# Ledger of designs, part 44: peptides against a protein of PDB entry 7BDX

Target 1, 212 residues: chain A of PDB entry 7BDX
Amino acid sequence: EMGAAACTLLWGVSSSEEVVKAILGGDKALKFFSITGQTMESFVKSLDGDVQELDSDESQFVFALAGIVTNVAAIACGREFLVNSSRVLLDTILQLLGDLKPGQCTKLKVLMLMSLYNVSINLKGLKYISESPGFIPLLWWLLSDPDAEVCLHVLRLVQSVVLEPEVFSKSASEFRSSLPLQRILAMSKSRNPRLQTAAQELLEDLRTLEHN

## One batch from the design tools (peptide; made by RFdiffusion4, then SolubleMPNN)

Design b1_p10_8_s3 (from b1_p10_8, 4 letters changed)
Fold by OpenDDE base, seed 2:
Structure b1_p10_8_s3 (fold): chain B 212 residues (1-212), chain C 212 residues (1-212), chain A 10 residues (1-10)
Amino acid sequence: as target 1 above (212 residues)
Amino acid sequence: as target 1 above (212 residues)
Amino acid sequence: MEPLTTSPPP
């Protein structure tokens, strides 16, 4: 209980840029983000067994950790820190997103995707993520999720790749050959307006790239 | 490990007034401070058995909790919150300070005393603490500690009582009859300059009160 | 691209 409560408070206050700077300005940041990856990995590995109630202390704790990573990645110095000093955490998040089945741990998956999207705002972060082995297959695996919020954040990450010519050019052949176009077209007709808009914008960006 | 790391980060960032305001502005503050008292109590109750290494994850976690309470009490709105909405935590801190033997858990005892001192800056907080059953005997019990840092913070809390006529008048009879004057005089000759100064100032304040 | 922030659920 207490660990989840403390981590939840830290998550809440980490929405402030000044708090993110304070976290990163200390000598404890490296250790914290190293253990964060390990803790998230241990949690995901435990899910193959007993249905951990989504409201368990452990679940709330891991959600708060993923929320902190997201909020750190929302800040420029936080993105720089993650990309320079916590690459193992980024690798772990990519791994865990691959290990989770469609519909499994939806809330955690959304938070992890939000963190990767924020990291993708930095060109160095986007390069690092997109050059990770199996990144494109991972995007399509995640896009198979039945959850609209998961799919929304996958589409945003795909858009980040598509909008950066220096990154997209490296992946363009694999991307074009594997693109789940029918799935994206189906999302552009979603009843969820945010998913509908994101799919529509991505389809427009893709059409622009075919004519260039 | 991870809980102690998260709580230690929260402790570090809670030195900011804006972070304290953010913690208290949320709906989770009441629950957090309620569980804080319970967690600190559980830790102190566990010390009668196995020598928990002072560097254990549990020890670091409880130190961080006490540090957070101290930093919250350093801010005016934090003192008001503790005195209005978390009185049970103040009662728990007073209890735990009584339960700990001289020389036991020195670091935790210092942090708890610092939190009570900060609460004593508010007249309402000072009234609440000083009107607690056994408060004066507790001060003298704590002043028997061999640790100079413990004794320093006890003397500061005693000084807070002595400098407030509305509070001191209620306790003056018991205070004068039980005052460990020889102990305070010994502290005024300490090799620790901070303890020496605090004891000297308190002796001067006490002399001023005898002439009024 | 605007960064995303998140907060604990109420």
Scores: peptide ipSAE 0.451, ipTM 0.866, DockQ to the pose 0.428
Fold by OpenDDE base, seed 3:
Structure b1_p10_8_s3 (fold): chain B 212 residues (1-212), chain C 212 residues (1-212), chain A 10 residues (1-10)
Amino acid sequence: as target 1 above (212 residues)
Amino acid sequence: as target 1 above (212 residues)
Amino acid sequence: MEPLTTSPPP
C-alpha cells in the first residue's frame, strides 16, 4: 500500500520538467530505474494466463512506475538518461510487451508504449529500441490487441520508425513483408477518432515511401 | 526495496516548495499521509527492545517518509494541510517519539522532531501539538537522549513554546515545575556548537520570562 | 513529434 501511494505522488509530480531534472541530478536515479524494471517484470510474471488487471496496490504501484518512466522520457535529458544509463529498463519494457497477451494488462501496455514512443523522439532512442531483436514482430503482435489505445500507441511508435529514413531503411524489407496492412486499413475506419487519424496518417506516409 | 527507492526520490524532490504544492494540490495527499503514520507506527512497533536502527530498506523507507513530512511542514501551506487534514499523523509522531527509548532510532527521532518544529512555526500547529496530553513530559523524556542532534531539536521545539506567550502561559506552571534545568545548563557547555547555542538562547529566554 | 505526459487517474 505505502509504496503505491508514494509512487503515485512521484508519478504526479514527475510531469514537471524540473522534477525530472531533480530526479536525474541525484545519485539515486540509477538504482530507482534498475529496480523499476525488476519490479515490473516480477508483476508481469505473477500474472497467470488470462487474468485481467488486478485492481490492487501492486497493480497501481506498477502503473505509477510506468507513468514515471513515461514522464522522464518526455524530457530530452530523461530520454538521454534512459538510453545511456538505463538500457536494461528499456529491454525489460520491450520484453514485457512481448510477454503480455492481447487484451492483457491494457493500461500497463499503454504506459509502456507511451514510454517507448517518448524514447523514440530522439534518434538515439529510436535506433536503440528498433535494433532490438524481434522489434518488428513485436509491433505486429501488439497491433493485434483488441484495445484501441494499445493499437493507437503502436501506430505512433510505427510512425516514429517510418518517418526516420536512417531507421526505416534498415528494417524496410522486413517491415514491408510483414506489415498487417488489412489491420491498419481496418483501424483507418475505427470509431475511435484518435486511432482513425493515426492509421490514416500512417497509410499516407507508407504510400509516400512507396513512390520514392 | 522499490518502495524505499521511490520514497527516497520523493523525499529529495519534496525540498522544493513547488513540489510540495503539487503534492497537496492533488487528491492523493490525504491517503499518502494517512498511510505514512501507519507505516511509521508499524516500523517502530517492530523494534524489539534495545535493537539499534536497522540499516535496511524498511528503515530507509521510514526515514524518507519522515523526511517528506518534514519538507511538507517547511512550507506554509504544508503546515496548514498537516494541522487541518492530517492531525492523526501528528498524533502518531508524538506517540512514536514517546515509545522510543533514549538512543533508539536517533535518525528517525531527529526527522520527526524537525517535522514538529516546522509545524510549530505556525501558531495553530504549535497550539495543536502543545495541547497533546503529556507533551511537556514528552519533551523532557526526549531531552534525556544522549544524542546531541535529538537534544538540539528538542530545545528548538521548547523554544517555539517559550517564545509564544499564548502557548507558554497555558503550560507555564507545569513547565517551570518539571524543567530539567541542570540538563539544559549542561547542554549550554556542550562541545556541539549548535546544541550549545540553542541551550544558551533558551536559558536567556527563560531568564527574561522570570523577570516579566 | 510531441512527447506524451501522463498523470495518475483521479
Scores: peptide ipSAE 0.450, ipTM 0.867, DockQ to the pose 0.393
Fold by OpenDDE base, seed 1:
Structure b1_p10_8_s3 (fold): chain B 212 residues (1-212), chain C 212 residues (1-212), chain A 10 residues (1-10)
Amino acid sequence: as target 1 above (212 residues)
Amino acid sequence: as target 1 above (212 residues)
Amino acid sequence: MEPLTTSPPP
């Protein structure tokens, strides 16, 4: 209870750039983000046994942790910190996104995908994430999710790769050979306007890259 | 572990007025401060049995909670919030200060006394605290503490009462009859310069009130 | 690319 309440407040205030700078300016940040990864991993591992109610204090705690990571990654110095000093947390987020089944922990997947998207705004972060083993298969695994919000954030992360020629060129062959084009085309016809727009934009970006 | 780390970060950032406003502007603040009181009370009650190492995660967590309350009370809107919406937390802090023996949990007593001092800057807060049952005996109990920093913050809280004629007049008879004058005079000769100054200032304020 | 921010649910 108390931990979830404290972390929820920290999540709420972490939307400020000055608060992110204050979090990172202290010598406690490294410990916090290290334990964050371990806590998220422990939570996801516990899901295979106990039907933890999604509204549990533990679930709210892990959501707040993922929210804090997202808001830290929204700021330039936060992206630098995560990519330089907390790579294990990024590795953990990628692992957990692979371990979670389609439709499982949708809200957590959305927050983790938002954090990775924010990290991918930094070229060094994008390189790190995209060079992770199994990254392209992971994107397609996540794109099989029945949730429109999960799929939306996957498409945004795919767009980050496609918009950076240096990163895209390294993965272009694997990307083209495994691209779930029919799935993306189906999303471009979604009744969800945000998913529809993101799928249309990605299809336009892909068409532009085929002509170059 | 994770809760203590999150609360430590929240403590660090709560030194900003904008962060205090952000904490209080959300609908989660009431729940947080309610659970804070319960958590601090549970910790102090556990001390009679288990020799919790002062460096335990639980101790660090409760210190961070007391630090957050202190920083919230440092801001005008935070004092208003505590006095209007979190009186139970103030009652809990007063109770815990009474339940802790001289020399017991010195660091926690200092943080709790700092929070009460900050609340006492508001006339409504000063009235609320000073009208609490056993407040004057509690001040003298705390002034018996062997720790100079505990005694310093007690003297500052006594000064808040003495400097407000409306509050002092209500308690003046009990205050004068129970005043540990010899103890305060001994503190005015302390080798601790902060304690020495606070005791001298209080003795000067008391002399000024005897001539009026 | 614009960064995404999040807040706790109400």
Scores: peptide ipSAE 0.451, ipTM 0.867, DockQ to the pose 0.405
Fold by OpenDDE base, seed 5:
Structure b1_p10_8_s3 (fold): chain B 212 residues (1-212), chain C 212 residues (1-212), chain A 10 residues (1-10)
Amino acid sequence: as target 1 above (212 residues)
Amino acid sequence: as target 1 above (212 residues)
Amino acid sequence: MEPLTTSPPP
């Protein structure tokens, strides 16, 4: 309980740029982000056995950790820190997104996708994530999720790849050959306006890339 | 481990006034400070049995909690919050300071005394603490500690009482009758310059109060 | 691209 409460407060204050700078300016940041990945991994591995109450102290704790990672990645120096000093955490987030089934831990999946999207704003971060083994198959696995918010953040991460020619060119063949076009077209007709817009914009950018 | 790491980061960032305001502006603050007292109490109760390694994750966690309380109490709105909404935490800190033996958990004792000193900057906080049952005997119990930093913070808390006529007048009879004058005189000759100064200043103020 | 921030649920 106390750990979850402390981590939830740290999550709340981490929305400030100055707090993120303070977190990173200390010698404790490296240890914190190292243990963060291990804690998130331990939690996801425990889900296959117990009906973990989604409102448990452990769930709240892991959500707060993912929220902190997201908020750190929202800041330029935070993105640089994650890509330079916490690559194992990024690898863990990618792995956990692959280990989670459709509809499983939707809120955690959204937070992890938001963190990866924020990291993708940095070209070095985008390169690192997109060059990770199985990245393109992972995006399509995640796009099979029934949750509109999961799918929205997947489409945003796909958009980050598509809008960067240096990154897209490396994976363009695999991307085009495996693209779940019918799924994206279905999302472009969603009743969720954010999902609808993101799917339409991606389809427009993909059409522009087919004519070049 | 992860709880201690998160709480240590929260402690580090809580040195900022804006972070303290953000902690208090959320609906999670009440729960956090309620559980903080319980966690600190549980830790102190566990010390009588196990040789708890002072460098344990649990010790680090409780030190971070006491550090957060201190930093919250350093801010005007934080003092108001503690005195209005977290009185049980203040009562717990006073109780724990009584339960700890001389030389036991010196670092925690210092942090708790620093928090109470910060609360004493608010007249409402000073009134609340000084009107707590056994407050004057507790100060003398703490002043028996061999640690110079513990004794320094006790003398500072005594000074807060002495400098406030409205508070001092209520306890003046008990204070004068039980004052460990020889102990304070010994501290005024300490090799520790901070302890020496604090003891000298208190002795000067006490002499001024005897002439009125 | 605008970064995303998150806050604890109320």
Scores: peptide ipSAE 0.450, ipTM 0.867, DockQ to the pose 0.416

Design b1_p10_8_s4 (from b1_p10_8, 5 letters changed)
Fold by OpenDDE base, seed 3:
Structure b1_p10_8_s4 (fold): chain B 212 residues (1-212), chain C 212 residues (1-212), chain A 10 residues (1-10)
Amino acid sequence: as target 1 above (212 residues)
Amino acid sequence: as target 1 above (212 residues)
Amino acid sequence: LEPLTVSPPP
């Protein structure tokens, strides 16, 4: 209980850039983000089946941790810190996204995907995550999720890859050969306007890349 | 472990007034401070004898909690919040200070005393804590501590009472009858310059009050 | 690309 309450407060204040800088300016940041990855991994490993008690103290604690990572990654110095000093955490997030089934831990997947998207804003971050073994298959696995918010954040992450020629060129062959085009086309007709827009934009970007 | 790491980060950033305002501006503050008191109480009750593992995750967690309370109480709106909305926490701190033996949990006692001192800066806070049953005996119990920092913070809290006529007048009879004058006189000769100064100032203030 | 910030649920 207390851990969840403290972590929720820290999550709330981590929306401030100055708070992120204060977290990272101390000597405790490395330890915190190391244990964060381990804690998230332990939580995911404790899940039996597809039922999640979202209101549990443990779930709220893990959500707060993922929220903090996301908000740290929203800041330039936070992205640099994560990619330079907390690569194990990024590797853990990628692994956990692969370990979860479609429809399992939707809220956590969204937060983890948002964190990876924020990391992907910087070229060094995008390179690091996109060079992860099985990254492209992982994107398609995640895009099979029935949840529109999960799929939206996958499409945003895919867009960050597509919009960076130096990254896209390295994976373009695998990307084109495995692209779930029918799924993306279906999303472009979604009732969710955010998902619909993201799918349309990605389809336009892909068409532009085929003509160049 | 993770709780201690998160709480330590929250403690560090709580030194900012803007962070304190952000904590208190949310809906989670009440829950956090409620559980804080319970957590501190559980920790103190778990202590067998006078030996404390100061480096334990649990100890560090409780220190961070006490540090957060102190930093919140350093801000005017934080004092108002604690006295208006978290009186149970203040009562818990007063109780725990009574439950601990001289020399036991010195660091925690210092932090708790610092929080009460900060609360005492405002007249409403000072009234609330000084009206606690056994408050004057508690001050003298704490002043029997062999630790100079504990004694320093007791003297500061006593000074806040003495300097407020509306509060001091209510307890002046009990205060004068039970005052450990020999102990305070001994502190005025301490090798600790902070303790020495605080004891001298208090003795001067007391002399002034006897002549009025 | 604009970064995403997320707040705790109410």
Scores: peptide ipSAE 0.403, ipTM 0.869, DockQ to the pose 0.392
Fold by OpenDDE base, seed 5:
Structure b1_p10_8_s4 (fold): chain B 212 residues (1-212), chain C 212 residues (1-212), chain A 10 residues (1-10)
Amino acid sequence: as target 1 above (212 residues)
Amino acid sequence: as target 1 above (212 residues)
Amino acid sequence: LEPLTVSPPP
């Protein structure tokens, strides 16, 4: 309980750029982000056995950790820190997104995708994530999720790849050959306006890339 | 481990006034400070059995909690919050200071005394603490500690009482009758310059109050 | 690309 409460307060204040700078300016940041990955991994591995109440102290704790990672990645120096000093955490987030089934831990999946999207704003972060083994198959696995927010954040991460020619060119062949076009077209007709717009924009950018 | 790391980061950022305001502006602050008292009490109760390694994750966690309370109490709105909404925490800190033996948990004792000193800057906080049952005996119990930092913060808390006529007048009879004058005089000759100064200043103010 | 921030649920 107390750990979840403390971590939730840290998450709340991590929305400030100055708080993110203060978190990163201390010698304790490295240890914190190292243990963060391990804690998130331990939680996801425990889900296969127990009906973990989604509102448990452990769930709240892991959500707060993922929220902190997201808010750190929202800041330029935070993105630089994650890509330079916390690569194992990024690798863990990618692995956990692959280990989770469709509909499993939807809220955590959204938070992890938001963190990766924020990291993808940095070209070095985008390169690191997109060059990770199985990245393209992982995006399509995640796009099979029935949840509209999961799918929205997957489409945003795909858009970050598509908008960067230096990154897209490396994976363009695999991307085009495996693209779940019918799924993206279905999302472009979604009743969710955010999902609809993101899918339409991606389809327009993909059409522009086919003509070049 | 992860709870101690998160709480330590929250402690580090809580040195900022804006972070304290953000902690208090959320609906989660009440729960956090309620559980803080319970966690500190549980830790102090566990010390009588196990040689708790002072460098344990639990010790670090409780030190971070006491550090957060101190930093919250350093801010005007934080003092108001503690006195209005977290009185149970203040009562717990006073109780724990009474339960700890001389030389036991010196660092925690210092942090708790720093928090109470900060609360005492608010007249409402000073009134609340000084009107707590056994407050004067507690100060003298704490002043028996061999640690110079413990004694320094006790003298500062005594000074807060002495400098406020409205508070001092209520307890002046008990204060004068039980004052460990020889102990304070010994501290005024300490090799520790901070302890020496605080004891000298208190003795000067006490002499001024005897002439009125 | 605009970064995303997320706050704790109320």
Scores: peptide ipSAE 0.402, ipTM 0.869, DockQ to the pose 0.393
Fold by OpenDDE base, seed 1:
Structure b1_p10_8_s4 (fold): chain B 212 residues (1-212), chain C 212 residues (1-212), chain A 10 residues (1-10)
Amino acid sequence: as target 1 above (212 residues)
Amino acid sequence: as target 1 above (212 residues)
Amino acid sequence: LEPLTVSPPP
């Protein structure tokens, strides 16, 4: 209870750039983000046994942690910190996104995908994430999710790869050979307007890259 | 572990007025401060049995909670919030200060006394605290503490009562009849310069009130 | 690319 309440308040205030700078300017940030990864991993590992109610204090705690990571990654110095000093947390987020089944922990997947998207705005972060083993298969695994919001954030992360020629060129062959084009085309016809737009934009970006 | 780390970060950022406003502007603040009181009370009740190492995660968590309350009370809107919406937390802090023996949990007593001092800057807060049952005996109980920092913050809280004629007049008879004058005079000769100054200032304020 | 911020649910 108390931990989840404290972490929820920290999440709420972490939307401010000045608060992110204050979090990172202290010598406690490294420990916090290290334990964050361990806590998220422990939570996901516990799901195979105990039907933890999604509204549990533990679930709310892990959601707040993922929200804090997202808001830290929204700021330039936060992206630098995560990519330079908290790579293990990024590795953990990528692992957990692979371990979670389609439809499992949808809200947590959305928050983790938002954090990775924010990290991918930094070229160094994008390189780190995209060079992770199994990254392209992971994107397609996540794109098989029945949840429109999960799929939306996967498409945004794919777009960040496609928009960076240096990163895209390294993965272009694997990307083209495994691209679930029919799935993306189906999303471009979604009744969800955000998913529809993201799928259309990605299809336009891909067409532009085929002509170059 | 994770809860203490999150609460420590929240404590660190709560030194900003904008962060205090952000904490209080959300609908989660009431729940947080309610559970804060319960958590502090549970910790103090656990001390009679288990020798919790002062460096335990639980101790660090409770210190961070007391630090957050202190920093919230440092801001005008934070004092208003505590006095209007979190009186139970103030009652809990007063109770815990009474339940802790001289030399017991010195660091926590200092943080709690700092929070009460900050609340006492608001006339409504000062009235609320000073009208609490056993407040004057509690001040003298706390002034018997062997720790100079505990005694310093007691003297500062006594000064906030003495400097407000409306509050002092209500308690003046009990205050004068129970005043540990010899103890305060001994503190005015302390080798601790902060304690020495606070005791001298209080003795000067008391002399000024005897001539009026 | 514009960064995303997320607030706690009400």
Scores: peptide ipSAE 0.403, ipTM 0.869, DockQ to the pose 0.393
Fold by OpenDDE base, seed 2:
Order: sequence, then C-alpha cells, then structure tokens
Structure b1_p10_8_s4 (fold): chain B 212 residues (1-212), chain C 212 residues (1-212), chain A 10 residues (1-10)
Amino acid sequence: as target 1 above (212 residues)
Amino acid sequence: as target 1 above (212 residues)
Amino acid sequence: LEPLTVSPPP
C-alpha cells in the first residue's frame, strides 16, 4: 500500500517541469530509473500466472512508474536523460511491449507507449527506438490490439517515424512491405473519434510520402 | 528497494513549496498521510526484535516518510493541513517519540522532532502538540537522549513553547516543577556548538520569564 | 509534436 501511495504522489507531481528537473538534478535518478525497468519487467513476467487484480498495490505501483517515465519524457531534459543515461529502460519498455499479448495489461501498455512517443519527439530518441531490433514488427504486433487507446498511441508513434525523413528513409522498405494498411483503414472508420482522426492523419501523411 | 527509491525522490522534491502545494492540492494527500503514520508505527514496533540494519530498505523508506512530513510542515499550508486534517499523524509521531528508548533510532527521532518543531511554528499546531497528554514528560524523556542532535531538536521545541506566552502560561506550573535544569546547564557546556547555543538561548529565555 | 502528460486516476 504505502509504496504505491508514495509512487502515485511522485507520479502526480512529475507533471511539473520543475519537479522533473529536481528528480534529474539529484544523484539518485540513475538508480531510480534502473530499478524502474527491473520492477516493470518483474511485474510483466508475473502476469503469465495468477490474474493480478488491476487494482493491486503492485499494479498501481507499476502504473505510477510508467506514468513517471512518461512525464519525464514529456520534458526536453527528461528525454535527453532517458536517451543518454537510461537506454536500458527504453530497451526494457520495448521488450515488455513485445511480451504483452493483445488486450493484456492495456493501461500499462498505453503508459509505456506514451513514454516512447514522448521519447520519439527527440530526434536522438526516435533514432534510438526505431533502430532497435524488431521495432517495425513490434509496431504491427501492438496495432493488432483490440483496445482503441493502445492503437491510438501506436499510430502516434508510427506518425513520429513517418514525419522524420532521416528516420523514415532507413526503414521505408520494410515499412512499405509490412504496412497493415487494411487495419489502419479500418481504424480511420472507428467510432472512437481520436483513433479515427489519428488513422486519417497517418493515411494522409503516407500518401504524401508516396508522391515524393 | 523500489519503494524506498520512489519515496526518497518524493522526499527530495518535497523541499519545494510548489511540490508541497501540489501534494496537498490532490485528493490523495489524506490517504497518504494516514498510511504514513501507520507505516512509521509498524516500523517502530518491529525494532523491539531483530536489529534492522539502519541501511535497510524499510529504514530508508520510513526516513523518507518522516522527511516528507518535515518538509510539508516547513510550509504554512502544510502546517495548516497537518493541524486540521492529519492530527492522527501528529499523535502517532508523539507516541513513537515516547516509545523509542534513548539512543534508539536516532535519525528517525531527529526527523520526527524536526516535523513537530515545524508544526509548532503555527500557534494552532503548538497548542495542539503542547496540550497533548504527557507532552512535558515526553520532552524530558527525549532530553535524556545521549545524542546531541536529538537533544538539540528537543531544546528547539521547548523554546517554541517558552516563547509563546499563551501556550507557556498553561504549562508553566508543570514546566517549572519538572524542568531538568542540570541537564540543560550541562548542554550549555557541550562541545557541540549548536547544542551549546540552543541550551544557552533557552536558559536566557527562561531567566527572562522568571523576572516577569 | 506535442508531448503527452498523464496524471494519476482520481
């Protein structure tokens, strides 16, 4: 209980840029983000067994950790820190997103995708993520999720790749050959307006790239 | 490990007034401070057994909790919150300070005393603490501690009582009859300059009150 | 691209 409460408070206050700077300005940041990756990995590995109730202390704790990573990655110095000093955490998030089945641990998957999207705002972060082994297959695996919120954040991450010519050019052949176009077209007709808009915008961006 | 790391980060950032306001502005503050008292109590109750290493995850966690309470009490709105909405936590801190033997859990005792001192800056807080059953005997019990840092913070709390006529007048009879004057005089000759100064100032304040 | 922030659930 208490650990989840403390971590949830830290998550709440991490929406402030000044708090993110204070977290990163200390000598404890490296250790914290190292243990964060390990803790998230341990939690995901435990899900193959008993249905951990989504409201468990452990679940709330891991959600708060993923929320903190997201809010740190929302800040420029936070993105720089993650990309320079916590690459293992990024590798862990990519791994865990691959290990989770469609519909499994949806809330955590959304938070992890939001963190990767924020990291992708930095060109160095986008390069690091997109050059990770199996990144494109991972995007399509995640896009197979039945959850609209998961799919929304996958589409946003795909859009960040497509909008950066220096990154997209490296992946363009594999991307074009593996693109789940029918799935994206189906999302552009979703009843979820946010998913519908994101799929429509991505389809427009893709059409623009075919004509160049 | 991870809980102590998260709570230690929250402690570090709680030195900011804006972070204290953010913690208290949320709906989770009441629950957090309620569980804080319970967690601190559980830790102190566990000390009667095995020598918990002072560097244990549990010790670090409880130190961080006490540090957060101290930093919240350093801010005016934080003092108001504690005195209005978390009186049970103040009662718990007073209890735990009484339960700990001289020389036992010195670091935690210092942090708890610092939190009570900060609460005593508010007249409503000082009234609440000083009207607690056994408060004066508790001060003298704490002043029997061999640790100079414990004694320093006890003397500061005594000084906050002495400097407030509305509070001191209620306790003046018991205070004068039980005052460990020889102990305070010994502290005024301490090799620790901070303890020496605090004891000297308190003796001067007490002399001023005898002539009025 | 605008960064995303997320708050704890109520």
Scores: peptide ipSAE 0.403, ipTM 0.868, DockQ to the pose 0.405

